Peptides against a protein of PDB entry 5TDY. Designs and how they scored, part 4

Target 1, 88 residues: chain A of PDB entry 5TDY
Amino acid sequence: EKKIDGRRKAAVLLVALGPEKAAQVMKHLDEETVEQLVVEIANIGRVTPEEKKQVLEEFLSLAKAKEMISEGGIEYAKKVLEKAFGPE

## One batch from the design tools (peptide; aimed at target 1 L62 I69)

Design b1_p10_4_s2 (made by RFdiffusion4, then SolubleMPNN; from b1_p10_4 with Y2L)
Fold by OpenDDE base, seed 2:
Structure b1_p10_4_s2 (fold): chain B 88 residues (1-88), chain A 10 residues (1-10)
Amino acid sequence: as target 1 above (88 residues)
Amino acid sequence: DLFEKVVDAI
């Protein structure tokens, strides 16, 4: 398994969400973070199937961890995943 | 990292 840096994973997820969903997420981030993400998205290039798989798996893991803090997180995360990584 | 920040923002 090749390690993917956080910046790359973030870009992959946001692109998968689509521009509308990605914009909604970025509205909750500070300007400096948004600038970093936009740079990563602009330079995303090709995303491999392995990268998509790794991002999906880690997203689910983090979403589960968030659910342990607030109920409903996993179900919402699943809906996000369906739109981001749903059947093609 | 940025990925964690994004996931936390969702």
Scores: peptide ipSAE 0.716, ipTM 0.953, DockQ to the pose 0.869
OpenDDE base, seeds 1, 3, 4, 5: peptide ipSAE 0.707, 0.703, 0.707, 0.709; ipTM 0.953, 0.952, 0.952, 0.954

Design b1_p10_4_s3 (made by RFdiffusion4, then SolubleMPNN; from b1_p10_4 with Y2L E4Q)
Fold by OpenDDE base, seed 2:
Structure b1_p10_4_s3 (fold): chain B 88 residues (1-88), chain A 10 residues (1-10)
Amino acid sequence: as target 1 above (88 residues)
Amino acid sequence: DLFQKVVDAI
């Protein structure tokens, strides 16, 4: 497993969410963070299937952990996975 | 990091 830095993981996740959901997420972030994310997305280049899978699996794990504190994380994670891996 | 910030925002 190759280590992926947090900046790239964020970009991969947002791209996997799709533009509409990514925009919704970014509306809840401060301007400086959004600027950083937009730069990372703009420079994402090629995303390998391996790193996409790795990022989404980590997201799923973190979403499940969040669900233990607040509801909605697991269900949202499922929607992200459907967008990323569902039939085209 | 940025990834955690995004996850926290979801």
Scores: peptide ipSAE 0.713, ipTM 0.957, DockQ to the pose 0.805
OpenDDE base, seeds 1, 3, 4, 5: peptide ipSAE 0.694, 0.704, 0.691, 0.698; ipTM 0.954, 0.956, 0.954, 0.955

Design b1_p10_4_s4 (made by RFdiffusion4, then SolubleMPNN; from b1_p10_4 with D1S Y2L)
Fold by OpenDDE base, seed 2:
Structure b1_p10_4_s4 (fold): chain B 88 residues (1-88), chain A 10 residues (1-10)
Amino acid sequence: as target 1 above (88 residues)
Amino acid sequence: SLFEKVVDAI
């Protein structure tokens, strides 16, 4: 398994969410972070199936961890994933 | 990481 850079993973997830949802997420981030993400998104290029899988799995893992301190987080995360990585 | 920040923001 090839380890993916955190910046790359962020770009993959945001692109998968679509421009509207990605914009909503970035509204909760500081300007410097948004600038970094925009650069990564602009240079995302091709996303391999392996990258998508890895990002999806880690997203679920982190969402589950968040659920431990925020009830409802997992269910919301699953809905986000459905929109981002829905049936093809 | 940026990824963690994004996930936390969702």
Scores: peptide ipSAE 0.706, ipTM 0.951, DockQ to the pose 0.847
OpenDDE base, seeds 1, 3, 4, 5: peptide ipSAE 0.695, 0.693, 0.693, 0.700; ipTM 0.952, 0.950, 0.952, 0.954

Design b1_p10_5 (made by RFdiffusion4)
Pose (drawn by RFdiffusion4):
Structure b1_p10_5 (pose): chain A 88 residues (1-88), chain P 10 residues (1-10)
Amino acid sequence: as target 1 above (88 residues)
Amino acid sequence: EEFFLKVVNV
């Protein structure tokens, strides 16, 4: 009945990635986050492929949002450099 | 969404 929260989505994603890839992700999290994600995975309960798909698709949308922010800065910086070196 | 975003920012 409870709504899926961020901690749940993180746990579903880490389970879906397999242990080795999840371990590489955990190295980039602080101790408090790691411990709390361990409890969330220990309490993984049931996860259907449908729930995994929902979590993965939300991940991809956020990853794309970060890529857009990064690409936007790169495009702006290169335009500035082009103007600085060019005939303008 | 905090924990999910921490994972996304990895």

Design b1_p10_5_s1 (made by RFdiffusion4, then SolubleMPNN; from b1_p10_5, 4 letters changed)
Fold by OpenDDE base, seed 2:
Structure b1_p10_5_s1 (fold): chain B 88 residues (1-88), chain A 10 residues (1-10)
Amino acid sequence: as target 1 above (88 residues)
Amino acid sequence: DEMFEKVVNT
């Protein structure tokens, strides 16, 4: 598995969420961080399916660790994200 | 991975 830069991971996640959801997330961030993220998104280029999967899985892992979601639902949540944002 | 953490923590 290839290591992805943290800044790129953030950009990949936001792009995966789509513009509406990404905008809602960014509304809760400080101006400096938003500016940095915008630059990363603008320069994201091509996102491989592997990168997208890796980022979404790490997101779920962190969400679980931060008790944002229940452990019992982690696999279901993973499947939902993969179906919603993964390859068809 | 500070930027990624910030996004996740929103």
Scores: peptide ipSAE 0.419, ipTM 0.892, DockQ to the pose 0.689
OpenDDE base, seeds 1, 3, 4, 5: peptide ipSAE 0.372, 0.413, 0.349, 0.346; ipTM 0.877, 0.890, 0.865, 0.863

Design b1_p10_5_s2 (made by RFdiffusion4, then SolubleMPNN; from b1_p10_5, 4 letters changed)
Fold by OpenDDE base, seed 2:
Structure b1_p10_5_s2 (fold): chain B 88 residues (1-88), chain A 10 residues (1-10)
Amino acid sequence: as target 1 above (88 residues)
Amino acid sequence: DELFEKVVNT
């Protein structure tokens, strides 16, 4: 597995969420952080399926660890990934 | 990564 630059992970996640959801996330961040994210998104280039999968899996892992997800287990994680990779 | 964490913690 290839290590992804930390800054790039944020951009990949936001792009994966889609413009509407990404916008909602960014509305709750400070101006400096938004600027940094915009730069990363602007320079994201191509996102491989492998990168997207890796970032989303890490996101889910962190979200669970932070108790952001009440529904634990493989099935919930699978559901999230299916929505992320399914026809948008 | 700090940037990634900020997004996750939103």
Scores: peptide ipSAE 0.412, ipTM 0.888, DockQ to the pose 0.618
OpenDDE base, seeds 1, 3, 4, 5: peptide ipSAE 0.390, 0.407, 0.368, 0.363; ipTM 0.883, 0.887, 0.873, 0.871

Design b1_p10_5_s3 (made by RFdiffusion4, then SolubleMPNN; from b1_p10_5, 4 letters changed)
Fold by OpenDDE base, seed 2:
Structure b1_p10_5_s3 (fold): chain B 88 residues (1-88), chain A 10 residues (1-10)
Amino acid sequence: as target 1 above (88 residues)
Amino acid sequence: DEVFEKVVNT
Protein backbone atom coordinates (compact mmCIF):
# COMPACT_ATOMS: atom_id res chain seq x y z
CA GLU B 1 0.00 0.00 0.00
CA LYS B 2 1.16 3.49 -0.84
CA LYS B 3 1.43 5.95 2.01
CA ILE B 4 -1.10 8.74 1.63
CA ASP B 5 -0.48 12.25 2.91
CA GLY B 6 -2.58 12.98 5.98
CA ARG B 7 -4.20 16.05 4.49
CA ARG B 8 -5.07 14.12 1.36
CA LYS B 9 -6.64 11.37 3.45
CA ALA B 10 -8.95 13.92 5.01
CA ALA B 11 -9.91 15.29 1.62
CA VAL B 12 -10.57 11.82 0.23
CA LEU B 13 -12.78 10.99 3.19
CA LEU B 14 -14.78 14.19 2.90
CA VAL B 15 -15.28 13.78 -0.82
CA ALA B 16 -16.39 10.20 -0.25
CA LEU B 17 -18.99 11.40 2.25
CA GLY B 18 -20.52 13.73 -0.31
CA PRO B 19 -21.07 17.47 -0.11
CA GLU B 20 -23.90 17.45 2.41
CA LYS B 21 -22.23 15.22 4.96
CA ALA B 22 -18.85 16.81 4.37
CA ALA B 23 -20.39 20.20 5.08
CA GLN B 24 -21.84 18.93 8.34
CA VAL B 25 -18.43 17.66 9.40
CA MET B 26 -16.70 20.91 8.57
CA LYS B 27 -19.26 22.94 10.50
CA HIS B 28 -17.75 21.48 13.65
CA LEU B 29 -14.15 22.33 12.76
CA ASP B 30 -12.16 25.48 13.41
CA GLU B 31 -11.80 27.99 10.61
CA GLU B 32 -8.12 27.27 10.04
CA THR B 33 -8.77 23.56 9.61
CA VAL B 34 -11.69 24.21 7.27
CA GLU B 35 -9.49 26.39 5.09
CA GLN B 36 -6.88 23.66 4.92
CA LEU B 37 -9.48 21.06 4.00
CA VAL B 38 -11.05 23.22 1.32
CA VAL B 39 -7.65 23.65 -0.30
CA GLU B 40 -7.04 19.91 -0.22
CA ILE B 41 -10.48 19.14 -1.65
CA ALA B 42 -10.03 21.71 -4.39
CA ASN B 43 -6.73 20.09 -5.35
CA ILE B 44 -7.71 16.47 -4.81
CA GLY B 45 -7.65 15.60 -8.50
CA ARG B 46 -8.30 11.96 -9.24
CA VAL B 47 -8.91 9.58 -6.36
CA THR B 48 -8.15 5.96 -7.14
CA PRO B 49 -10.35 3.17 -5.81
CA GLU B 50 -7.32 1.96 -3.88
CA GLU B 51 -6.87 5.31 -2.15
CA LYS B 52 -10.55 5.52 -1.27
CA LYS B 53 -10.54 2.02 0.15
CA GLN B 54 -7.38 2.66 2.13
CA VAL B 55 -8.71 5.88 3.62
CA LEU B 56 -12.07 4.42 4.56
CA GLU B 57 -10.43 1.42 6.18
CA GLU B 58 -8.13 3.66 8.18
CA PHE B 59 -11.11 5.77 9.21
CA LEU B 60 -12.87 2.69 10.51
CA SER B 61 -9.75 1.58 12.37
CA LEU B 62 -9.43 4.94 14.05
CA ALA B 63 -13.13 5.07 14.85
CA LYS B 64 -12.85 1.69 16.51
CA ALA B 65 -9.76 2.70 18.46
CA LYS B 66 -11.58 5.81 19.68
CA GLU B 67 -14.58 3.68 20.67
CA MET B 68 -16.80 5.53 18.22
CA ILE B 69 -18.10 2.18 17.00
CA SER B 70 -18.38 -1.22 18.63
CA GLU B 71 -15.75 -3.83 17.97
CA GLY B 72 -18.42 -6.30 16.96
CA GLY B 73 -19.71 -3.95 14.29
CA ILE B 74 -16.42 -3.02 12.65
CA GLU B 75 -16.60 -5.59 9.87
CA TYR B 76 -20.20 -4.73 9.08
CA ALA B 77 -19.39 -1.04 9.00
CA LYS B 78 -16.51 -1.75 6.65
CA LYS B 79 -18.79 -3.65 4.31
CA VAL B 80 -21.34 -0.85 4.34
CA LEU B 81 -18.73 1.74 3.44
CA GLU B 82 -17.27 -0.43 0.72
CA LYS B 83 -20.69 -0.96 -0.81
CA ALA B 84 -21.63 2.68 -0.57
CA PHE B 85 -18.38 4.32 -1.59
CA GLY B 86 -16.31 1.61 -3.23
CA PRO B 87 -15.93 0.98 -6.93
CA GLU B 88 -18.96 -0.36 -8.79
CA ASP A 1 -2.16 13.30 10.24
CA GLU A 2 -3.47 16.08 12.47
CA VAL A 3 -6.09 17.28 10.00
CA PHE A 4 -7.30 13.74 9.42
CA GLU A 5 -7.59 13.18 13.16
CA LYS A 6 -9.63 16.34 13.53
CA VAL A 7 -12.05 15.15 10.87
CA VAL A 8 -12.37 11.76 12.54
CA ASN A 9 -12.94 13.35 15.93
CA THR A 10 -15.79 15.51 14.67
Scores: peptide ipSAE 0.455, ipTM 0.904, DockQ to the pose 0.646
OpenDDE base, seeds 1, 3, 4, 5: peptide ipSAE 0.423, 0.451, 0.413, 0.400; ipTM 0.896, 0.904, 0.891, 0.885

Design b1_p10_5_s4 (made by RFdiffusion4, then SolubleMPNN; from b1_p10_5, 5 letters changed)
Fold by OpenDDE base, seed 3:
Structure b1_p10_5_s4 (fold): chain B 88 residues (1-88), chain A 10 residues (1-10)
Amino acid sequence: as target 1 above (88 residues)
Amino acid sequence: DEVFQKVVDT
C-alpha cells in the first residue's frame, strides 16, 4: 500500500460521503480545519479505487477504536469494501 | 493524519 497524505485522506473520505453528509461533518470542525479541507477537496482530482479502499478501511478501524461500531459490523464492512474495491 | 483524526472524531 502506498502512503497517502493525511489531508488527502480526509478529503477522500468527505467526497465519499457526498456533499450533504460531508457538510454536516464539517459543521463540527474548527474554522481553520474547514478551510484546509475545502482546499484539499477542490484539488482532489481523481481518486483511485485503491486509495479509496485504504481510506475507508482506516476510517472503519478508527471508528472501531472509538467504539462507534460493533466488532461484527466492522468485519462485515471489511468484506463489503473488499467486494467493492478489490480486484475485479 | 491530524486533520483526518478530527474528521473521525466528529
Scores: peptide ipSAE 0.409, ipTM 0.888, DockQ to the pose 0.641
OpenDDE base, seeds 1, 2, 4, 5: peptide ipSAE 0.402, 0.403, 0.401, 0.383; ipTM 0.887, 0.886, 0.884, 0.876

Design b1_p10_6 (made by RFdiffusion4)
Pose (drawn by RFdiffusion4):
Order: structure tokens, then sequence, then C-alpha cells
Structure b1_p10_6 (pose): chain A 88 residues (1-88), chain P 10 residues (1-10)
């Protein structure tokens, strides 16, 4: 009945990635976050492929949003450099 | 900004 929250989505994603990849992700989290995610995984309960798909698609949308922010800055910086070196 | 994983965690 409870709504899926961020902690749940993170746990579903880490389970879906397999232990080795999930371990590499955990190295980039602080101790408090790691412990809380351990409890969330220990309480993984049931996860259907449908729930996995929902979590993965939400991840991809956020990753794309980050890529757009990064690409936008790269495009702006290169335009500035082009103007600085060019005939303008 | 936050990483995609951090954003997913929140």
Amino acid sequence: as target 1 above (88 residues)
Amino acid sequence: SKTPFEALLE
C-alpha cells in the first residue's frame, strides 16, 4: 500500500545491477547511506520485473537530465572559446 | 547538482 520512495528505488536499482556493480556504486556513498540501504535491501521483499522497469526508466530519465545539464555547459564553454579565438 | 543516483535516492 505504501508509495515507493527514493530509498526503495535505490534498493531495487542496486539489486538489479548485481552485487559487483552495486558494490562499486556503494563506494561512492557515505556510511549512513550505506547502512540505510543495507536495511532496505535486507527488507527487499517482492520485486516484480514491472517494478524493476519502473525504477530503471526513472533512473534513465534522471541520468538524461544530468547529461543535458553537462552537455549544455560544454556547448556554452566551447562557444565562448570559439568566439575568443575566432574573428569576432 | 546531485548525481542521478542521489536524485533517485531522494

Design b1_p10_6_s1 (made by RFdiffusion4, then SolubleMPNN; from b1_p10_6, 5 letters changed)
Fold by OpenDDE base, seed 2:
Structure b1_p10_6_s1 (fold): chain B 88 residues (1-88), chain A 10 residues (1-10)
Amino acid sequence: as target 1 above (88 residues)
Amino acid sequence: PLSPFEELLK
């Protein structure tokens, strides 16, 4: 697999979620971070199916790893996957 | 603690 930097991974995830859900993810972040993410989204270019799969699976893994200290982690990941792999 | 998203962003 190709290594993807965190900024791009986040952008891929947010695009996969769509604007409404992406806003919910970012609503607690500071303005500077949001602006940085928006820039990454604007410059995301083409996202390959491989990148999308890789990012979403990594996100799911992270959510599972934090389940004991972050309630709803697996459920959150499930919602992301549902949006990302929903009807297209 | 960092959310899964924030961890991904690292």
Scores: peptide ipSAE 0.503, ipTM 0.889, DockQ to the pose 0.702
OpenDDE base, seeds 1, 3, 4, 5: peptide ipSAE 0.469, 0.497, 0.479, 0.447; ipTM 0.882, 0.888, 0.884, 0.877

Design b1_p10_6_s2 (made by RFdiffusion4, then SolubleMPNN; from b1_p10_6, 5 letters changed)
Fold by OpenDDE base, seed 3:
Formats: C-alpha cells, sequence, structure tokens
Structure b1_p10_6_s2 (fold): chain B 88 residues (1-88), chain A 10 residues (1-10)
C-alpha cells in the first residue's frame, strides 16, 4: 500500500463524485481549503484503480467509524464506491 | 467534530 497525501486523497474522492456532488461537498469547507483542493484536482493527473480503491475504502472506513453516524452517511459512502467501481 | 472528508484530508 502506497502512502497518499491527504490533499490528494480528497481530490481523488471529489473527482469520483462528479462535479455537481463535489461542489455540494465543498460548500461546507472553508475558502482556503476549497482553493487548495481545486489546485489538487487540476493537477490530479492519472488516478490508478488501486489508488481509487485505497481512497474510497479509507473514506468508507472513516465514515463507519463515527459513533453518531446516520444511515444516510453510510449510504453516501456506498454511492461513492459505486461511482468509482460500479457499473457504467 | 471532523467530518469523514476532513479526516481524510489529514
Amino acid sequence: as target 1 above (88 residues)
Amino acid sequence: GLSPFEQLLL
């Protein structure tokens, strides 16, 4: 397993979500963070299947690890996985 | 606390 920078992880996730859903996620972040992520997305280059898998599994794990999470949160994480690895 | 996305950024 290769170490991935946190900023890159977020960029990979946002690209997997698509522009509309990614925008909705970033609405809840501070302006400085949004600007940083836009730069990371612009320079994301190639994303390997292994990298996508690693990022999405980590995100899902983080979501499920929260003690006070809603069913919607779990479903959201599953949808992210489907967008990245599910049928087209 | 931190959202899963914010935690991913760390």
Scores: peptide ipSAE 0.276, ipTM 0.832, DockQ to the pose 0.617
OpenDDE base, seeds 1, 2, 4, 5: peptide ipSAE 0.193, 0.238, 0.028, 0.191; ipTM 0.782, 0.815, 0.563, 0.778

Design b1_p10_6_s3 (made by RFdiffusion4, then SolubleMPNN; from b1_p10_6, 5 letters changed)
Fold by OpenDDE base, seed 4:
Structure b1_p10_6_s3 (fold): chain B 88 residues (1-88), chain A 10 residues (1-10)
Amino acid sequence: as target 1 above (88 residues)
Amino acid sequence: GPSPFEQLLA
């Protein structure tokens, strides 16, 4: 529900992925962008489950859309994310 | 086009 800016979303995702996978995601980015992202990560503070869920759902949606898979698959994946990362 | 991550960052 809360609006999250792109820089914050990216930081949340990278933290969620862990350092190994985050590094892989950023491999092709230029140094300036990487530095900016590192700053965002360093200042990320607390990430709520709701925020994490929102970011991961959006990222997954973007990934699936780029891969041009069925919308049904995307919706199912979003439901899985809701159960996995939503409030307990 | 941009990667999913880059789209998220935008």
Scores: peptide ipSAE 0.508, ipTM 0.908, DockQ to the pose 0.606
OpenDDE base, seeds 1, 2, 3, 5: peptide ipSAE 0.489, 0.484, 0.492, 0.470; ipTM 0.902, 0.901, 0.905, 0.901

Design b1_p10_6_s4 (made by RFdiffusion4, then SolubleMPNN; from b1_p10_6, 5 letters changed)
Fold by OpenDDE base, seed 3:
Structure b1_p10_6_s4 (fold): chain B 88 residues (1-88), chain A 10 residues (1-10)
Amino acid sequence: as target 1 above (88 residues)
Amino acid sequence: GPSPFEELLA
């Protein structure tokens, strides 16, 4: 498994979500963080299926881990996966 | 706490 830095992971996820959903995810982040993420998205290049799968599975795992703290994490993660890997 | 997205970014 290839190691991916957090900035790259976030960019991959945001691209998978599409611009409208990505905007909703980032709406509470500070301006500097948003600008950095936009740069990462602009320079994302090619995303392999393996990389995309790795990122989305990690995101799902993180959401499941937080389910015991806040409700809705699993459902949120499922929706992201459906958007990313569902039919186009 | 931080959202799953923020955890991924960290």
Scores: peptide ipSAE 0.499, ipTM 0.902, DockQ to the pose 0.713
OpenDDE base, seeds 1, 2, 4, 5: peptide ipSAE 0.493, 0.492, 0.463, 0.439; ipTM 0.901, 0.899, 0.894, 0.889

Design b1_p10_7 (made by RFdiffusion4)
Pose (drawn by RFdiffusion4):
Structure b1_p10_7 (pose): chain A 88 residues (1-88), chain P 10 residues (1-10)
Amino acid sequence: as target 1 above (88 residues)
Amino acid sequence: IAEVIKEWLE
């Protein structure tokens, strides 16, 4: 009945990635976050492929949002450099 | 991935 929250989505994603990839992700999290995610995974309960798909698609949308922010800055910086070196 | 996880946990 409870709504899926961020902690749950992180746990579903880490389970879906397999242990080795999940372990590489955990090295980039602080101790408090790691312990809390361990409890979340220990309490993984039932996860259907449908729930995994929902979590992965939300991940991809956020990753794309971060790529857009990064690409936007790269495009702006290159335009500035082109103007600085060019005939303008 | 870690950055998205941190965002979810905020």

Design b1_p10_7_s1 (made by RFdiffusion4, then SolubleMPNN; from b1_p10_7, 4 letters changed)
Fold by OpenDDE base, seed 3:
Structure b1_p10_7_s1 (fold): chain B 88 residues (1-88), chain A 10 residues (1-10)
Amino acid sequence: as target 1 above (88 residues)
Amino acid sequence: MADIIKEWLS
C-alpha cells in the first residue's frame, strides 16, 4: 500500500463531494488552509482506484473513532461514499 | 468532515 500524504487525501475527498458540498466543508477551515487545498484540488490529476479505496477506508475509520457514525450505520455510510468515489 | 480533514493536515 502506497502512503498518501494528508493534503492529497483531503483533495481526493473534496473533489468527490463536488464543488457545492466541498465549499460547505471548507468554510470550517482557516483561509490559508483553504487556499492550500484549492491548489491541491487544481493539481489533483488522476485519482487511482487504490487511492480512492485508501481514502474511503481511512475516512470511515476516523469517522467511527470520532463517533460521527454509529456501528450500525457504517455499512450504509460506506455505500454512500462509494457512490461519491464511483466511476467518472 | 472538516475535523477529519484537519486531522489529515495536522
Scores: peptide ipSAE 0.627, ipTM 0.928, DockQ to the pose 0.837
OpenDDE base, seeds 1, 2, 4, 5: peptide ipSAE 0.606, 0.607, 0.603, 0.599; ipTM 0.925, 0.925, 0.924, 0.925

Design b1_p10_7_s2 (made by RFdiffusion4, then SolubleMPNN; from b1_p10_7, 3 letters changed)
Fold by OpenDDE base, seed 1:
Structure b1_p10_7_s2 (fold): chain B 88 residues (1-88), chain A 10 residues (1-10)
Amino acid sequence: as target 1 above (88 residues)
Amino acid sequence: IADIIKEWLS
């Protein structure tokens, strides 16, 4: 698999979430970080299905590690997140 | 989600 830059991963996730949900997330970030992410989003170009899958899998892995979601709820969480994705 | 993004940007 291809290694994805951290800034790229964040941009891919935010675009996948859609503008409304992305905006809610970005409320928790400082101004400088938001500006950096906006630039990344503006220049994101094509996001492959492979990148989306890779970003989602890593997101779930980290969410599990931080106990944001239970291990038993991983598959359910995947379906919820996939359903929640917005247009690019 | 924001915490994970912060992790990716660290």
Scores: peptide ipSAE 0.684, ipTM 0.942, DockQ to the pose 0.856
OpenDDE base, seeds 2, 3, 4, 5: peptide ipSAE 0.683, 0.683, 0.684, 0.679; ipTM 0.942, 0.944, 0.942, 0.942

Design b1_p10_7_s3 (made by RFdiffusion4, then SolubleMPNN; from b1_p10_7, 3 letters changed)
Fold by OpenDDE base, seed 4:
Structure b1_p10_7_s3 (fold): chain B 88 residues (1-88), chain A 10 residues (1-10)
Amino acid sequence: as target 1 above (88 residues)
Amino acid sequence: IAEIIKELLS
């Protein structure tokens, strides 16, 4: 329903990955972008179920479009990512 | 995943 800012979506995703993996991912980004994301992560606060859902769906859509995951692996990837967001 | 992050930020 509500449109989520891209910076917030990125922050939510990175938090779901955990600090170690998030850091590794962010090493592929320029320093300025990393600094901006760190601020967003620091101020993430509560992540609503709707936000989790939107981030998950957009992640899967982008991953599929970039051929990072196969069509057959979409459902499995979805389950993995849902677990990464933690229990409700 | 980094490429997806970049896309989210675009």
Scores: peptide ipSAE 0.565, ipTM 0.912, DockQ to the pose 0.816
OpenDDE base, seeds 1, 2, 3, 5: peptide ipSAE 0.562, 0.554, 0.556, 0.535; ipTM 0.911, 0.908, 0.911, 0.904

Design b1_p10_7_s4 (made by RFdiffusion4, then SolubleMPNN; from b1_p10_7 with V4I E10S)
Fold by OpenDDE base, seed 4:
Structure b1_p10_7_s4 (fold): chain B 88 residues (1-88), chain A 10 residues (1-10)
Amino acid sequence: as target 1 above (88 residues)
Amino acid sequence: IAEIIKEWLS
């Protein structure tokens, strides 16, 4: 497994969400952070299937740890996120 | 989602 830096992980997730949903998420970030992420997104290049898998799995893990999703809702949450993902 | 992104950027 290749280590992915935080900025890359964020960019991968946002691109996967698609521009509309990504924009909604970024409304919760400060202006400087948004600008930095936009640059990362612009230079994201190719996102490998492995990267997408790693980012999604880590996201779910963190979401669970932060009690954003329940233990019993992991698979459900995964399906919801997958449906929220747009083409890259 | 934003909360986790903030975590990744911290």
Scores: peptide ipSAE 0.684, ipTM 0.942, DockQ to the pose 0.854
OpenDDE base, seeds 1, 2, 3, 5: peptide ipSAE 0.680, 0.683, 0.678, 0.673; ipTM 0.941, 0.942, 0.942, 0.941

Design b1_p10_8 (made by RFdiffusion4)
Pose (drawn by RFdiffusion4):
Structure b1_p10_8 (pose): chain A 88 residues (1-88), chain P 10 residues (1-10)
Amino acid sequence: as target 1 above (88 residues)
Amino acid sequence: SDPFLDLLNS
């Protein structure tokens, strides 16, 4: 009955990635986050493919949002450099 | 921004 929260989504994603890839992700988290995610995975319960799909699609939307922020800065910086070197 | 941490903190 409880709504899926961020901790749950993170655990579903790490389970879906397999242990080796999940281990590489965990190396980039602090100790408190790692311990809490361990408890969340230990309590993984049931996860249908449908729930995995929902989590993965939300991940992809956030990853795309980050890519857009990064690409926007790169485009702006290159435009500034082009103006600095060009005839303007 | 970190999409994994954004997902964790959602």

Design b1_p10_8_s1 (made by RFdiffusion4, then SolubleMPNN; from b1_p10_8 with S1M D6E; failed a check: a repeat of another design)
Amino acid sequence: MDPFLELLNS

Design b1_p10_8_s2 (made by RFdiffusion4, then SolubleMPNN; from b1_p10_8, 3 letters changed)
Fold by OpenDDE base, seed 4:
Structure b1_p10_8_s2 (fold): chain B 88 residues (1-88), chain A 10 residues (1-10)
Amino acid sequence: as target 1 above (88 residues)
Amino acid sequence: MDPFLELYNS
């Protein structure tokens, strides 16, 4: 596992989600944070499937820790994400 | 904190 900068993690997640869902995630953020995320996305470069998986799994674990998603929901989402953003 | 912001600041 490679260490990833937090801002890069967020950018990787947003790119993986696609523009529509990324917009839903960012709509509640302050303007400065959005601007910084846009810069990170613009400079994201190459993202490996392994990096995507690492970031998505970390996000899901954070969501579970905040009890935003039920245990069953987390497992289901994880499987969906692994299928969608895993090796291709 | 919001999980996304937690990720962002990690």
Scores: peptide ipSAE 0.676, ipTM 0.934, DockQ to the pose 0.584
OpenDDE base, seeds 1, 2, 3, 5: peptide ipSAE 0.670, 0.670, 0.669, 0.667; ipTM 0.934, 0.934, 0.934, 0.934

## One batch from the design tools (peptide; aimed at target 1 L29)

Design b1_p11_1 (made by RFdiffusion4)
Pose (drawn by RFdiffusion4):
Structure b1_p11_1 (pose): chain A 88 residues (1-88), chain P 11 residues (1-11)
Amino acid sequence: as target 1 above (88 residues)
Amino acid sequence: VVAEVIKEWLE
């Protein structure tokens, strides 16, 4: 009945990635976050492929959003450099 | 990127 929250989505994603890849992700999290995610995974309960798909697709949308922010800054910076070196 | 998204979800 409870709504899926961020902690749940993180746990579903880490389970879906397999242990080795999830371990590499955990190295980039602080101790408090790691412990809390451990209890979330220990309480993984049932996860259907449908729930995994929902979590992965939300991940990809956020990853794309971060790529757009990064690409936008790169495009702006290169335009500035082109103007600085060019005939303008 | 995965870690960054996870941190964002936990905010």

Design b1_p11_1_s1 (made by RFdiffusion4, then SolubleMPNN; from b1_p11_1, 3 letters changed)
Fold by OpenDDE base, seed 3:
Structure b1_p11_1_s1 (fold): chain B 88 residues (1-88), chain A 11 residues (1-11)
Amino acid sequence: as target 1 above (88 residues)
Amino acid sequence: MVAEIIKEWLS
């Protein structure tokens, strides 16, 4: 298991969302941060299944900790997000 | 918000 840079994690997640949804998310970020993320997205290259899995698991862990998703719905949310990341 | 998690990753 390799540690993933925070900027890389963000880029992986945003690409998975697609350009329209990613843009909506980035409206909540400052302009400088958005510019930095756009560069990361442009240079994302290949994203391995392992990276996607790590990003998804960490996202769900943080979402749970922030009470964004209920404990009873975490398994369902995982399936939804895995579908959103695309077939692999 | 998804953005809040991204902010945490970037902090």
Scores: peptide ipSAE 0.687, ipTM 0.943, DockQ to the pose 0.736
OpenDDE base, seeds 1, 2, 4, 5: peptide ipSAE 0.681, 0.683, 0.686, 0.679; ipTM 0.941, 0.942, 0.943, 0.943

Design b1_p11_1_s2 (made by RFdiffusion4, then SolubleMPNN; from b1_p11_1, 3 letters changed)
Fold by OpenDDE base, seed 3:
Structure b1_p11_1_s2 (fold): chain B 88 residues (1-88), chain A 11 residues (1-11)
Amino acid sequence: as target 1 above (88 residues)
Amino acid sequence: MVAEIIKEWLK
């Protein structure tokens, strides 16, 4: 398993969300961070299925730890996020 | 929110 740097993980997630949803997420970030992430997105290149899987799993793990999703909602959340990431 | 997780990744 290859380690993915934080900036790359963020870019992968934002691209998977699509431009509209990504924009809504970035409204909660400071302008400097947004500018940096836009550059990362612009240079993202190819995202492998392995990267998508790693980013998704880590996202769910952190979301659970932060109580953003309940145990009962984990499986449903996985399905929603998998669809959001598109074909893998 | 999703942004909070992104903030964690950027630390």
Scores: peptide ipSAE 0.693, ipTM 0.945, DockQ to the pose 0.769
OpenDDE base, seeds 1, 2, 4, 5: peptide ipSAE 0.685, 0.684, 0.687, 0.679; ipTM 0.943, 0.943, 0.944, 0.944

Design b1_p11_2 (made by RFdiffusion4)
Pose (drawn by RFdiffusion4):
Structure b1_p11_2 (pose): chain A 88 residues (1-88), chain P 11 residues (1-11)
Amino acid sequence: as target 1 above (88 residues)
Amino acid sequence: DEYFLKVVDAI
């Protein structure tokens, strides 16, 4: 009945990635976050492929949002450099 | 979605 929250989504994603990849992700999290995610995974309960899909697709949308922020800055910086070196 | 976003950033 409870709504899926961020901690749940993180756990579903780490389970889906397999242990080795999940371990590499955990190295980039602080101790408090790691401990809390361990309890979330220990309480993983049931996860259907449908729930995994929902979590992966939300991940991809956020990753894409971060790529767009990064690409936008790269495009702006290159335009500035082009103007600085060019005939303008 | 704090924990999910931390995992997204970590990846």

Design b1_p11_2_s1 (made by RFdiffusion4, then SolubleMPNN; from b1_p11_2, 3 letters changed)
Fold by OpenDDE base, seed 2:
Structure b1_p11_2_s1 (fold): chain B 88 residues (1-88), chain A 11 residues (1-11)
Amino acid sequence: as target 1 above (88 residues)
Amino acid sequence: DELFEKVVDAL
C-alpha cells in the first residue's frame, strides 16, 4: 500500500465532495490553509482507485477517532463518500 | 497529515 501525502488526501476528499460542498467546507478554514488546498486541487491530476479507497478509509478512521459523528453519522458519511468515489 | 485533518474537522 502506497502512502499518500496528507495534502493530496485532503485534495482528493474535497474533489470527491464536489465544488459546492468543497467550497462550503473551506469557508471554515484559514486563508493560508485554503490557498494550500486550492493548489493541491488544481494539480490533483488523476486519482487512482487505490487512492480513493485509502482516502475514504482514512477519513472514516479519523472521523471515528475524533468522535465527531455517531455510528449512524459514520455510516451516512460513508454512503455519501462512496457515492462520490463510486462508479458513475 | 495536518491539512487532511483540518479538512475532516471542517466537515
Scores: peptide ipSAE 0.716, ipTM 0.950, DockQ to the pose 0.700
OpenDDE base, seeds 1, 3, 4, 5: peptide ipSAE 0.704, 0.700, 0.705, 0.711; ipTM 0.948, 0.948, 0.949, 0.950

